# Designs tried in a protein design run: peptides against a protein of PDB entry 5JNO. Part 87

Target 1, 112 residues: chain A of PDB entry 5JNO
Amino acid sequence: MVAKFQPPPEYQLTAAELKQIVDQSLSGGDLACRLLVQLFPELFSDVDFSRGCSACGFAAKRKLESLHLQLIRNYVEVYYPSVKDTAVWQAECLPQLNDFFSRFWAQREMED

## One batch from the design tools (peptide; made by RFdiffusion4, then SolubleMPNN)

Design b1_p24_6_s2 (from b1_p24_6, 7 letters changed)
Fold by OpenDDE base, seed 2:
Structure b1_p24_6_s2 (fold): chain B 112 residues (1-112), chain A 24 residues (1-24)
Amino acid sequence: as target 1 above (112 residues)
Amino acid sequence: ELEEARQRALAVLDEMLAERAAAA
């Protein structure tokens, strides 16, 4: 059997916290983006710092890494179990995450 | 600041969602 993924304490959301984010979301892709902001605010900041988390694989502040995406997907699956299907995840969530993240930094670069 | 970063990110997200809704 496969052990359930347990996020490190830094990225552990309570049921209430997750529900709050879900209530603000209109779709799985929307939820994924909101989770990205909630879990990894450092990816949207000009401030360099480390959470001291070996499990999240934080390295590049302007790059979405596999461990970031895995953590997000784990939470999205709670309310949208269809994303367990990789094809659904790649069609509904990944494009929105990538678009959102790239748009954010593109806008920031234009403001500088 | 991280909270300021969150607010900026959420603003961009809302804009993106609005654009997608308008294009649909």
Scores: peptide ipSAE 0.700, ipTM 0.943, DockQ to the pose 0.851
Fold by OpenDDE base, seed 4:
Structure b1_p24_6_s2 (fold): chain B 112 residues (1-112), chain A 24 residues (1-24)
Amino acid sequence: as target 1 above (112 residues)
Amino acid sequence: ELEEARQRALAVLDEMLAERAAAA
């Protein structure tokens, strides 16, 4: 049996916190990107940052990892249940997340 | 430092969303 994914305490959003982000979002893909920024600001930092998970031993790095995406998807599903369908997740959210993240760092590379 | 990173990220996101809206 596969255990239910449980985020580390620092990534556990309250209903109110999640609602604030949702209120700023126009779509599931937009919500996903905003969650990425809110949950993992270290991924956008120039400072070398590593945040460990005491439960799973995972250390967040400056790249989109499977656990980042899984956590984001879990929250997006609350307000956009359609992303429970993997095809929808891959069509609506993943491309936007990847485009956003790539765009950010491409821009940073040009600015040095 | 992390807050500055967050704001920079949000600025990029807003630009991306604006471009998509204009192209739609």
Scores: peptide ipSAE 0.700, ipTM 0.944, DockQ to the pose 0.902
Fold by OpenDDE base, seed 3:
Structure b1_p24_6_s2 (fold): chain B 112 residues (1-112), chain A 24 residues (1-24)
Amino acid sequence: as target 1 above (112 residues)
Amino acid sequence: ELEEARQRALAVLDEMLAERAAAA
């Protein structure tokens, strides 16, 4: 018997916080995107972690990683149980997440 | 600064959702 998934403390949303995001969402895919923004704002930031360090050479990777997707999926599942099915997750949520994330950075790059 | 990033992201999301709604 596998224990219920528990996110790290920094990503632990209360029922009220999650409900607030859900109330703004029109679909599971929409909810996924809103959760992405809420949980991981750093993925949309231009923050340079190498600022002030001439030797760091830091270049932040702009990609959605497995842990990001896993956390988002677990929260989406609360209100959209169908995403427990991998096929549904891949058809309804992943494409929207990827489109949204790609669109964001594509626009940012075109803005110089 | 992260809040500003969040707002920019949400603006893009709203645009994307508006387009999807119009196309549906």
Scores: peptide ipSAE 0.703, ipTM 0.944, DockQ to the pose 0.894
Fold by OpenDDE base, seed 1:
Structure b1_p24_6_s2 (fold): chain B 112 residues (1-112), chain A 24 residues (1-24)
Amino acid sequence: as target 1 above (112 residues)
Amino acid sequence: ELEEARQRALAVLDEMLAERAAAA
């Protein structure tokens, strides 16, 4: 059996917080993108917050890592159980996450 | 700041959603 994914404390959402995000979402893909913004604002910042952190060893880059995606997927599953199916996750959520993230940085690069 | 980054990200998301709605 695959071990149950346990979010780090800093990324733990309450039921009320999750519901608030869900209420603003029109689909599983939309929810995934909103969760990305809420949980990982550092991925949308021009500041490298991981620079200088020798203790954690984490290097924040402009990329979506497996840990980010797994955490988002776990929250999406609460209201959209169908994303437990990998095919559904890859069809409904991953493309929107990638498009959104790429669009954001493409736009920022053009503005700077 | 992180909050400003969130607002910029949400603005991009809203634009993307608007485009998808128009294309549907």
Scores: peptide ipSAE 0.703, ipTM 0.944, DockQ to the pose 0.878

Design b1_p24_6_s3 (from b1_p24_6, 8 letters changed)
Fold by OpenDDE base, seed 4:
Structure b1_p24_6_s3 (fold): chain B 112 residues (1-112), chain A 24 residues (1-24)
Amino acid sequence: as target 1 above (112 residues)
Amino acid sequence: DLEEAKRRALAVLEQMQAEAAAAA
C-alpha cells in the first residue's frame, strides 16, 4: 500500500484560508486555478524560488507537475467531492488548469 | 516578487472568465 500524500507545512491551508479562496471561486475548475496561484506563486514568477522544505522535493520551474496537481485536487475535493472521480477531475479541473497556466505564460512570452 | 506574480496570474484568470462569460 502507498502512504497518502501529506502536504508540506508550506502548502497546508487552514479551513478559513481555504474557505476564503472558495468564496472567491465560481466553480471547481476556477477553485483549482485559484489554488494554483495561492499555493504555487513561484510558478508564475520569473524569480527562482525555493521554500527550503525537504518534503517538497524538486519542482520544475514553469511546469505543472503531478505533485502540484495532486495537492490542488486534495483541496478541491473538500468542496467539490465529485472530483474524487478521475473522469470528473479530468473533465472539469485539469483542462482549466492547463489552459490557465498555458495562457499565462504564452502571454508573458509575447510580452518579452 | 511573488505577490506581483500572484496579482498578474489572477488578472489573467479573471480576464479568461470575463471572456468566457461574454461568449456564453
Scores: peptide ipSAE 0.709, ipTM 0.948, DockQ to the pose 0.854
Fold by OpenDDE base, seed 3:
Parts: structure tokens; C-alpha cells; sequence
Structure b1_p24_6_s3 (fold): chain B 112 residues (1-112), chain A 24 residues (1-24)
């Protein structure tokens, strides 16, 4: 058996923080998008987040990676357990995440 | 900064939601 994915400490939300985001969300897909913004704001920044971090040495990329998606899914499952089904996750959440992220940067590209 | 990035991102999300609602 493979161990469950656990988020790094900097991406660990309290129950209260998660509840606040859920209360603002219209659906599981919407929740996923809001979690993306709250957990990984650096993915939406024009500023290189890693420039100010001398301790971590992490180079953030403008890309949704498997670890980002897995972490988001873990939180979405708390309030929308149906996304434990991969087919549901792929139908309800992944398209919205990708569309949102793509729309954001496509729009930014046009404005620049 | 990151807070500004978050605000811009959420604005895009809300715009998409508004467009979807108008098209429904």
C-alpha cells in the first residue's frame, strides 16, 4: 500500500481556515479553484516568489503540478467526498482548475 | 505582492462564474 499524501507544513490548513473557504464556495470545482488561490498564490504572481526565500531554494513555476492537484484534492474530499472517485475528480474539478488557471494567465498575457 | 495576486486571481474566477451564470 502507498502512504497517503501529506502536505508540507506551509500548506496545512486548519479546520477553521478550510471551513471559511468552503463557505465561500459554490461547488466542489469552485472550492478547488479557491483552494488553488489560497494555497499557491505564488502561481498567480508576476513576482518570482523564490527570490525572497534564502532558506528553501524552491523555484516556483507557473504550472499546475501533480503535487498541487493532489493537495487540493485532499482538501476538497473533506466536504465533497465524491471526488474520492477519480472519475468524479476528473469530470468536476480538474477541468475547472485547468480552465481557471489557463484563463488567468491568458488574460494576463493579453493585458501585458 | 502575493495578496494582490490573490485578489486578481479571485477576480478572474468570479468573472468566469458570472459569465457561466449569464450563459445558463
Amino acid sequence: as target 1 above (112 residues)
Amino acid sequence: DLEEAKRRALAVLEQMQAEAAAAA
Scores: peptide ipSAE 0.711, ipTM 0.948, DockQ to the pose 0.836
Fold by OpenDDE base, seed 2:
Structure b1_p24_6_s3 (fold): chain B 112 residues (1-112), chain A 24 residues (1-24)
Amino acid sequence: as target 1 above (112 residues)
Amino acid sequence: DLEEAKRRALAVLEQMQAEAAAAA
């Protein structure tokens, strides 16, 4: 038995907040990307919290972790139940998330 | 800040959507 995934309080969207994001979305994959931005804006920030702190060892990573993806998937499933199927999730949402995230940082690298 | 990061991210997303729409 696997316990039901429960988002931490800071990542718990209200029904109204989720609906607002859905209304802006064109597809399940698009919804996933918008959720990525809304839930984890820090992944798109150039702020380095390790700056000036040699002891904490913290370094911002420009990658999508399993926890991020799981949280996003949980919300996408509310309006697109088909993504409960891993094959659908991997075909419809993951490629768009990866392409979007990669495109973002590729663009930022050119600006820096 | 984080709000600026969100704005930049959404701009990239919308740019990609526009490109996809133009190619279709």
Scores: peptide ipSAE 0.712, ipTM 0.948, DockQ to the pose 0.853
Fold by OpenDDE base, seed 1:
Structure b1_p24_6_s3 (fold): chain B 112 residues (1-112), chain A 24 residues (1-24)
Amino acid sequence: as target 1 above (112 residues)
Amino acid sequence: DLEEAKRRALAVLEQMQAEAAAAA
């Protein structure tokens, strides 16, 4: 049995907030990308989180972690139950997320 | 800031959507 993922309080969307994002979305994959932006804007920021904290040893990474993806999937499932199937998630949402995230930083690297 | 980061990210997403629509 797999336990239901419980998002941290800072990533808990209300039904109204989620509905608003869904209304802006064209598909489950598009919804996933919009959730990525809304939930984790820091992943698209030029801010170096490791700078200014030499004592903690924190290293900022421009990477989609498993917990990011799991949380996004949890919300997508509310309106697209088919993504509960891992094969559907991997075919419809993960490629969109990876392509979007990679393209964003590829473009930023060329502009900087 | 974070709001600007969100705006830039959404702009990239919308550009990708436009390209996909044009190619389809």
Scores: peptide ipSAE 0.712, ipTM 0.948, DockQ to the pose 0.887

Design b1_p24_6_s4 (from b1_p24_6, 7 letters changed)
Fold by OpenDDE base, seed 1:
Structure b1_p24_6_s4 (fold): chain B 112 residues (1-112), chain A 24 residues (1-24)
Amino acid sequence: as target 1 above (112 residues)
Amino acid sequence: SLEEARRRALAVLDEMLAEAAAAA
Protein backbone atom coordinates (compact mmCIF):
# COMPACT_ATOMS: atom_id res chain seq x y z
CA MET B 1 0.00 0.00 0.00
CA VAL B 2 1.23 3.46 -0.94
CA ALA B 3 0.79 6.02 1.82
CA LYS B 4 -0.49 9.50 0.99
CA PHE B 5 2.44 11.84 0.44
CA GLN B 6 2.52 14.85 2.75
CA PRO B 7 4.69 17.74 1.64
CA PRO B 8 6.76 19.62 4.23
CA PRO B 9 4.88 22.61 5.70
CA GLU B 10 7.03 25.12 3.79
CA TYR B 11 5.85 23.57 0.50
CA GLN B 12 2.16 23.23 1.34
CA LEU B 13 -0.22 24.99 -1.07
CA THR B 14 -3.84 25.73 -0.27
CA ALA B 15 -6.55 24.63 -2.69
CA ALA B 16 -7.08 28.28 -3.65
CA GLU B 17 -3.37 28.86 -4.34
CA LEU B 18 -3.15 25.73 -6.47
CA LYS B 19 -6.33 26.66 -8.37
CA GLN B 20 -4.88 30.08 -9.15
CA ILE B 21 -1.76 28.49 -10.68
CA VAL B 22 -3.89 25.99 -12.62
CA ASP B 23 -5.99 28.82 -14.08
CA GLN B 24 -2.79 30.34 -15.47
CA SER B 25 -1.60 27.03 -16.96
CA LEU B 26 -2.23 25.72 -20.48
CA SER B 27 -1.19 22.08 -19.87
CA GLY B 28 0.18 19.65 -17.31
CA GLY B 29 3.71 20.49 -18.40
CA ASP B 30 3.04 24.21 -18.08
CA LEU B 31 1.51 23.66 -14.64
CA ALA B 32 4.60 21.71 -13.57
CA CYS B 33 6.88 24.59 -14.58
CA ARG B 34 4.75 27.18 -12.78
CA LEU B 35 4.75 25.02 -9.65
CA LEU B 36 8.54 24.80 -9.86
CA VAL B 37 8.76 28.61 -9.76
CA GLN B 38 6.18 28.95 -6.98
CA LEU B 39 7.56 26.26 -4.67
CA PHE B 40 11.30 26.66 -5.23
CA PRO B 41 12.16 30.28 -6.12
CA GLU B 42 15.62 29.74 -4.58
CA LEU B 43 16.54 27.56 -7.59
CA PHE B 44 16.26 30.67 -9.78
CA SER B 45 18.13 33.02 -7.44
CA ASP B 46 21.67 34.35 -7.76
CA VAL B 47 22.02 34.24 -3.98
CA ASP B 48 25.06 32.36 -2.74
CA PHE B 49 23.65 30.15 0.00
CA SER B 50 27.13 29.36 1.30
CA ARG B 51 27.99 33.01 1.96
CA GLY B 52 26.50 33.03 5.44
CA CYS B 53 27.68 29.57 6.45
CA SER B 54 31.36 29.65 7.41
CA ALA B 55 31.03 26.46 9.41
CA CYS B 56 29.87 23.98 6.77
CA GLY B 57 30.99 25.62 3.55
CA PHE B 58 28.06 24.01 1.72
CA ALA B 59 26.97 25.63 -1.52
CA ALA B 60 23.50 25.02 -2.93
CA LYS B 61 23.53 23.52 -6.41
CA ARG B 62 21.41 24.72 -9.29
CA LYS B 63 19.89 21.31 -9.95
CA LEU B 64 16.45 19.73 -9.96
CA GLU B 65 16.51 16.95 -7.39
CA SER B 66 14.17 13.99 -6.92
CA LEU B 67 12.41 15.66 -3.99
CA HIS B 68 11.61 18.75 -6.07
CA LEU B 69 10.17 16.63 -8.86
CA GLN B 70 8.15 14.45 -6.49
CA LEU B 71 6.50 17.44 -4.82
CA ILE B 72 5.62 19.02 -8.15
CA ARG B 73 4.22 15.75 -9.50
CA ASN B 74 1.95 15.34 -6.49
CA TYR B 75 0.31 18.71 -7.13
CA VAL B 76 0.06 18.16 -10.90
CA GLU B 77 -1.75 14.86 -10.25
CA VAL B 78 -4.62 16.74 -8.59
CA TYR B 79 -5.71 18.24 -11.93
CA TYR B 80 -3.97 15.82 -14.32
CA PRO B 81 -4.44 12.33 -12.84
CA SER B 82 -2.82 10.73 -15.90
CA VAL B 83 0.64 11.76 -14.63
CA LYS B 84 0.28 9.08 -11.95
CA ASP B 85 1.48 6.89 -14.80
CA THR B 86 5.27 7.22 -14.81
CA ALA B 87 5.40 6.99 -18.60
CA VAL B 88 3.03 9.96 -18.91
CA TRP B 89 5.00 11.96 -16.33
CA GLN B 90 8.24 11.28 -18.22
CA ALA B 91 6.71 12.18 -21.60
CA GLU B 92 4.57 15.22 -20.72
CA CYS B 93 6.10 16.94 -17.68
CA LEU B 94 9.77 16.00 -17.15
CA PRO B 95 10.93 17.26 -20.57
CA GLN B 96 9.14 20.58 -20.02
CA LEU B 97 10.65 21.01 -16.54
CA ASN B 98 14.17 20.16 -17.71
CA ASP B 99 13.95 22.37 -20.80
CA PHE B 100 12.59 25.30 -18.80
CA PHE B 101 15.16 25.02 -16.00
CA SER B 102 18.08 24.55 -18.40
CA ARG B 103 16.92 27.43 -20.60
CA PHE B 104 16.71 29.76 -17.61
CA TRP B 105 20.28 29.19 -16.47
CA ALA B 106 21.65 29.07 -20.01
CA GLN B 107 20.25 32.56 -20.61
CA ARG B 108 21.58 33.82 -17.28
CA GLU B 109 25.03 32.46 -18.13
CA MET B 110 25.01 34.29 -21.45
CA GLU B 111 23.94 37.56 -19.82
CA ASP B 112 26.65 37.43 -17.15
CA SER A 1 15.31 38.94 -4.06
CA LEU A 2 13.24 35.78 -4.43
CA GLU A 3 10.38 37.81 -5.86
CA GLU A 4 12.65 39.17 -8.58
CA ALA A 5 13.88 35.63 -9.28
CA ARG A 6 10.29 34.46 -9.75
CA ARG A 7 9.55 37.30 -12.18
CA ARG A 8 12.63 36.47 -14.25
CA ALA A 9 11.77 32.77 -14.27
CA LEU A 10 8.18 33.40 -15.38
CA ALA A 11 9.40 35.67 -18.17
CA VAL A 12 11.56 32.84 -19.51
CA LEU A 13 8.63 30.42 -19.23
CA ASP A 14 6.34 32.78 -21.17
CA GLU A 15 8.94 33.08 -23.92
CA MET A 16 9.28 29.31 -24.13
CA LEU A 17 5.51 28.86 -24.33
CA ALA A 18 5.18 31.54 -27.01
CA GLU A 19 7.84 29.87 -29.15
CA ALA A 20 6.18 26.48 -28.78
CA ALA A 21 2.79 27.92 -29.77
CA ALA A 22 4.26 29.63 -32.84
CA ALA A 23 5.96 26.41 -33.97
CA ALA A 24 2.84 24.26 -33.53
Scores: peptide ipSAE 0.695, ipTM 0.943, DockQ to the pose 0.883
Fold by OpenDDE base, seed 2:
Structure b1_p24_6_s4 (fold): chain B 112 residues (1-112), chain A 24 residues (1-24)
Amino acid sequence: as target 1 above (112 residues)
Amino acid sequence: SLEEARRRALAVLDEMLAEAAAAA
């Protein structure tokens, strides 16, 4: 038997926290992007910040990993059950996530 | 800071959403 996926404690959102994000979201794709920002702000930290972190010294990779996406999808499914369908997830959420993430770093590169 | 990163990220998201709405 496969156990139900449970996010690590540091990525566990309460119902109230999730609802707050949902209330700010216009769609499943929008919700996914907002969850990305909320759960993984380190993916949006600039190079200077990453270098300046003496505590960890780790530079976050500018890549959305499968674990990030799976965790986000789990929360999106709560309010948008249709994304349980992989085709829907790939059509309505993944492109938005990728576009958002790519756009962010493209803009940052132009500003730097 | 991470909070600043969140703010910048959300700003980009809002811009993306605004453009999508304008194109619809």
Scores: peptide ipSAE 0.696, ipTM 0.943, DockQ to the pose 0.893
Fold by OpenDDE base, seed 3:
Structure b1_p24_6_s4 (fold): chain B 112 residues (1-112), chain A 24 residues (1-24)
Amino acid sequence: as target 1 above (112 residues)
Amino acid sequence: SLEEARRRALAVLDEMLAEAAAAA
């Protein structure tokens, strides 16, 4: 049996917090993107995250990694259980996440 | 700040949603 993925404490949302994000979301893909922003704001920051947190020493990468995606998927599944199907996740959420993240940094590059 | 980063990110998301709606 594969162990159930459990997010680190710093990336845990309460039911109320998740509900608030869901209420702002138009779709599973939109929810995924909003969760990305909520859970990993450091991925959208020009400031080195490690400089702001000497206690954790976390070095953020400007990249969507498997653990980011898995964590987001776990929350999306709560309100959109269809994403438990990998095909649905890959069709509805992953493209939007990747497009959103890429667009963000592409736009920032143009503004610089 | 991280809060400013969130605001910028959400602005981009809103733009994407608006464009998608216009194209549909």
Scores: peptide ipSAE 0.694, ipTM 0.943, DockQ to the pose 0.874
Fold by OpenDDE base, seed 4:
Structure b1_p24_6_s4 (fold): chain B 112 residues (1-112), chain A 24 residues (1-24)
Amino acid sequence: as target 1 above (112 residues)
Amino acid sequence: SLEEARRRALAVLDEMLAEAAAAA
């Protein structure tokens, strides 16, 4: 058995904060992308950044890693329970996250 | 700054959403 994932304090969202993001979202995939921006702005920054959380462990600066995705999925499930199904998560959220993240850095690379 | 990064990221997201809507 695997222990339940618990987000580090730095990545905790209150119900009100989560609802605010949900209210801005048009779909589960959109919500996932907005959560990505809200929780991990450092992934979109040119500046080196670390939250200094001992519970987070090492994460690449510009990579969507399992820890990021797991945390996002946990929040998305609150309003889109269907993403508990891995197939739904992989069809509705992961492609949007990957496309969004890739597009962002592709554009930045072209601008630089 | 991180806030600027967020703004840029959200701008890209909004652009993606707009394009998707236009293509639908």
Scores: peptide ipSAE 0.693, ipTM 0.943, DockQ to the pose 0.888

Design b1_p24_7_s1 (from b1_p24_7, 13 letters changed)
Fold by OpenDDE base, seed 2:
Parts: C-alpha cells; structure tokens; sequence
Structure b1_p24_7_s1 (fold): chain B 112 residues (1-112), chain A 24 residues (1-24)
C-alpha cells in the first residue's frame, strides 16, 4: 500500500490557515504561489537556512524541489481537486510557480 | 532570522501582486 503523504510538522497548515490563503487567491495557480511563500519563506531569503533544517544539513539551493512541489500540490488539491490530474497541475500551477520564483530572484539579482 | 523571513515574504508577495497586475 502507498502511504498517504503527511506534511512535516513545520509545514502543517490548519484548516483556518489554509482557508485564509485560499480566500486571498484568484486561482489554483495563484494559490500555489501563495502557499509557496507561506510554507517556504526561506526560499525567498538570502539567509542560509541550512541551519534551520535539522534533518537535511545541506546548504539549500534557490530552487523548487520535488518535495516542495508535492506539498504545495496536496494543499491546492483541497480546493482545486482538478490538479489531481497531473496534466492540469503541469498546465495550471507549475508554470505559475516557476515564473513567480524565477521572476523573484531575477528581480533581486537586478537590484544587486 | 524570523525578521528576515518576514521581510522575504513581503518581498515575494509584492512580486506576485505585480505579476497579477501585468496579467490583467
């Protein structure tokens, strides 16, 4: 049997917290981006967050990893069940996540 | 670190809002 995905304790959202983010979101893709910010703010920081991870100990790169995306997708599915279809996830959410993340760091690099 | 993370979130959300504006 395949075990149901369980978010790490530090990335667990209550129903109320998730609803608040959803209420601020315009679409599934927008929700995905907002979840990215709320769950993984360290990905938008210049701070070395390797010390913040008691499990990995690795110097995290400024990239979206499969685990990040999986966790975000699981939350998005709660309000947008259509993203359970991988084709929908890849068409509606992944491009927005990648564009958002890329634009963020591109802008920061331009300011440096 | 917590303060830095909060500032990062603010910057990130600002970029997101700008993208939304451009898409309109």
Amino acid sequence: as target 1 above (112 residues)
Amino acid sequence: KEKELEEAKKRALAVLEEMQKMAE
Scores: peptide ipSAE 0.701, ipTM 0.946, DockQ to the pose 0.850
Fold by OpenDDE base, seed 4:
Structure b1_p24_7_s1 (fold): chain B 112 residues (1-112), chain A 24 residues (1-24)
Amino acid sequence: as target 1 above (112 residues)
Amino acid sequence: KEKELEEAKKRALAVLEEMQKMAE
């Protein structure tokens, strides 16, 4: 059997922390985006803020990698179990994540 | 610098909120 996905310690959220983010979220997709910001703020910085985990994919500092998405999905599932269905994840969360991330950097590039 | 990280988070959330506004 495949072991349950376990995030590195630096990406562990307590129930209280997760709830706080959920309370700020309007939807599962919005929650996903907020989790992206909270868990991987370095992806939104021009400076490389390594978390000490090479497996976290921070090497591609301006790309959403599979590990990022997997971790986010695991947290989203806590409050939106429907995203366990890949089709739902791909329809409700992935597009918003990608759009958000792309918009952020597109805007930043325009400002520079 | 941790302050830069926090500023990045703030900017990111601002973009997110802007997107939400546009979607209304």
Scores: peptide ipSAE 0.699, ipTM 0.945, DockQ to the pose 0.831
Fold by OpenDDE base, seed 1:
Structure b1_p24_7_s1 (fold): chain B 112 residues (1-112), chain A 24 residues (1-24)
Amino acid sequence: as target 1 above (112 residues)
Amino acid sequence: KEKELEEAKKRALAVLEEMQKMAE
């Protein structure tokens, strides 16, 4: 039995907050990327961060982990129900998330 | 540190906007 994923309080978005992000988004994949930035800004920072949620465990500094992706997917599903299909999620959202995250750090390396 | 997180968000969104231009 797999329990329904419930985000920790620090990652719980209100309907208004989610709508604001959606209004800025051009697609489901774009929405996923914007959610990544808003929910996990520490993944784009050189600043060391401490673990705030014991339930989340220790997170790698520059890696997209299963919990990150699962949380983002849950919010994307609200406006793009088709991503409930794993094949759709893997075709439309995951590639954009990975590409965005990789491009960000590749660019930062060039600027250093 | 919160200020640095905000700057990180700005940089991240700038990269995303550039990707959007490339996709057009």
Scores: peptide ipSAE 0.700, ipTM 0.946, DockQ to the pose 0.863
Fold by OpenDDE base, seed 5:
Structure b1_p24_7_s1 (fold): chain B 112 residues (1-112), chain A 24 residues (1-24)
Amino acid sequence: as target 1 above (112 residues)
Amino acid sequence: KEKELEEAKKRALAVLEEMQKMAE
């Protein structure tokens, strides 16, 4: 039997929310980037924020962690089953995610 | 903080859109 993935409550998207993001997406890689923004907006903010713990005072880091990528991939797989293949995920989604994230902060550094 | 996060999301999406234009 195969275990069904269940994200933490703070990262749970409804079917309607996910569909909305999918409808705005041009590809699996684009969907991944949009999911990154929606699920982890704190990664794009200068304000220290910790989801699930507003009192811990943990500073947000400007890097993509394995957990972020895993959660995104699980949602992308719903509409782009091909990313279940690790080679496809690494070729089509990961480069776009890293490029997008890097471009964002590179631009912000120029504005500071 | 919520307001700041929303603004961050808007900025992020703007970068994504610009990146898409560059790829065309």
Scores: peptide ipSAE 0.702, ipTM 0.946, DockQ to the pose 0.828

Design b1_p24_7_s2 (from b1_p24_7, 12 letters changed)
Fold by OpenDDE base, seed 2:
Structure b1_p24_7_s2 (fold): chain B 112 residues (1-112), chain A 24 residues (1-24)
Amino acid sequence: as target 1 above (112 residues)
Amino acid sequence: MAAELEAARRRALEVLEEMRRMAE
């Protein structure tokens, strides 16, 4: 049997919540970025949130981990099934996620 | 803690919107 991915409770989105994010998105890559912000605000904060999220086990450091990406991908697949193809995921979503995340922190570092 | 995370979300979305405008 293939195990189905189940998000931790703190990262579970309702159909309505997901649809709202989708309605604001222009593409699968854009949706991925918006999901990143919605699900993992701690990655954009200077506050160490690792202690507050013991259930998910995320370090809440300034890096995108495999579990972050996996969770985002699973939500993106709901509306963009093509990202089930790893090549599509790597071409359409990962570059945008990395560019967005890097740009955010580069900008913050310049402000400090 | 919650307020700080929401502020982070707002800042992140602002950066995302800026990137979108630059790509247009």
Scores: peptide ipSAE 0.677, ipTM 0.940, DockQ to the pose 0.878
Fold by OpenDDE base, seed 1:
Structure b1_p24_7_s2 (fold): chain B 112 residues (1-112), chain A 24 residues (1-24)
Amino acid sequence: as target 1 above (112 residues)
Amino acid sequence: MAAELEAARRRALEVLEEMRRMAE
């Protein structure tokens, strides 16, 4: 039996919470970006949340890791089943996630 | 910490909405 990926409890969205995000989204890529903000707000903060949280293993700053992307993809698949195809995920969602994340920090650096 | 995270979410969503407007 192959184990299905399950998010940690702190990243588990209810159907109502996911529906609310979907209602604000215009596409699968847009949904992915909104999920990124909802699930991982620490990636958009200047505060060092790694300090005092050795148990969670938080260490990387300003980087989208495989676990982040995998969790987001799982939720996107609920409303956009086509992203189960890796080629579709790489063409439709990953570029928008990377562009959004990069633009966010580029803008912040210009404001500072 | 909660206040800082919510502020981060607001800033991030503002950037995302700006990107959406540029794509129209």
Scores: peptide ipSAE 0.677, ipTM 0.940, DockQ to the pose 0.874
Fold by OpenDDE base, seed 4:
Structure b1_p24_7_s2 (fold): chain B 112 residues (1-112), chain A 24 residues (1-24)
Amino acid sequence: as target 1 above (112 residues)
Amino acid sequence: MAAELEAARRRALEVLEEMRRMAE
């Protein structure tokens, strides 16, 4: 039996906070992208930040890692239970997350 | 540092909104 995933305090959203993000979202994939921005703004910054969370481990700069995706998926599941199915998650959310993240940095590279 | 993170967040959301418009 797998224990329920508990996010580190830095990534714990209240029901109100999550609802606010959901209300701005058009789909599960869109919600996932908004959660990415909300939870991990450092992934969109040129500056490295330390959070002092041992549970987070070392995060590679400008890379979506398994922990990021896991946290996002857990929140998306609250309002889009279908993403509990890995196939749905991989079809509906992951492509949008990767596309969004890739587009962001590709655009930034062109601005340099 | 907080200001920088917020600026990054805003830039990210702008890209996301552009994607949404393109998808329409």
Scores: peptide ipSAE 0.677, ipTM 0.940, DockQ to the pose 0.892
Fold by OpenDDE base, seed 5:
Structure b1_p24_7_s2 (fold): chain B 112 residues (1-112), chain A 24 residues (1-24)
Amino acid sequence: as target 1 above (112 residues)
Amino acid sequence: MAAELEAARRRALEVLEEMRRMAE
């Protein structure tokens, strides 16, 4: 039997909050990017930030880690069940997440 | 601190919106 995943309290979204993000999203990949921004704003900040989650552990500056991706995927699956298929997740969501994150910091580096 | 994170969120969303426009 597979246990249901539950995010730590600091990464919990209400149904209303998730619905709001979904309504703004054009696709599963777009939703994933919006969730990244909503859940982990510290990854887009020049200021060091820690949420103190013992389960998450250390988060590297300017890096998407497996725990970030797992949390995002769990929420995306609610409205896009197809991403339960790892091949779909890797083809539709991961490239957009990585592209978005990379573009953000590339742009920031040019502005600095 | 909260203000700084919110500013970061806004900047991130601006980049995302730009990407969406480029894809259209």
Scores: peptide ipSAE 0.677, ipTM 0.940, DockQ to the pose 0.857

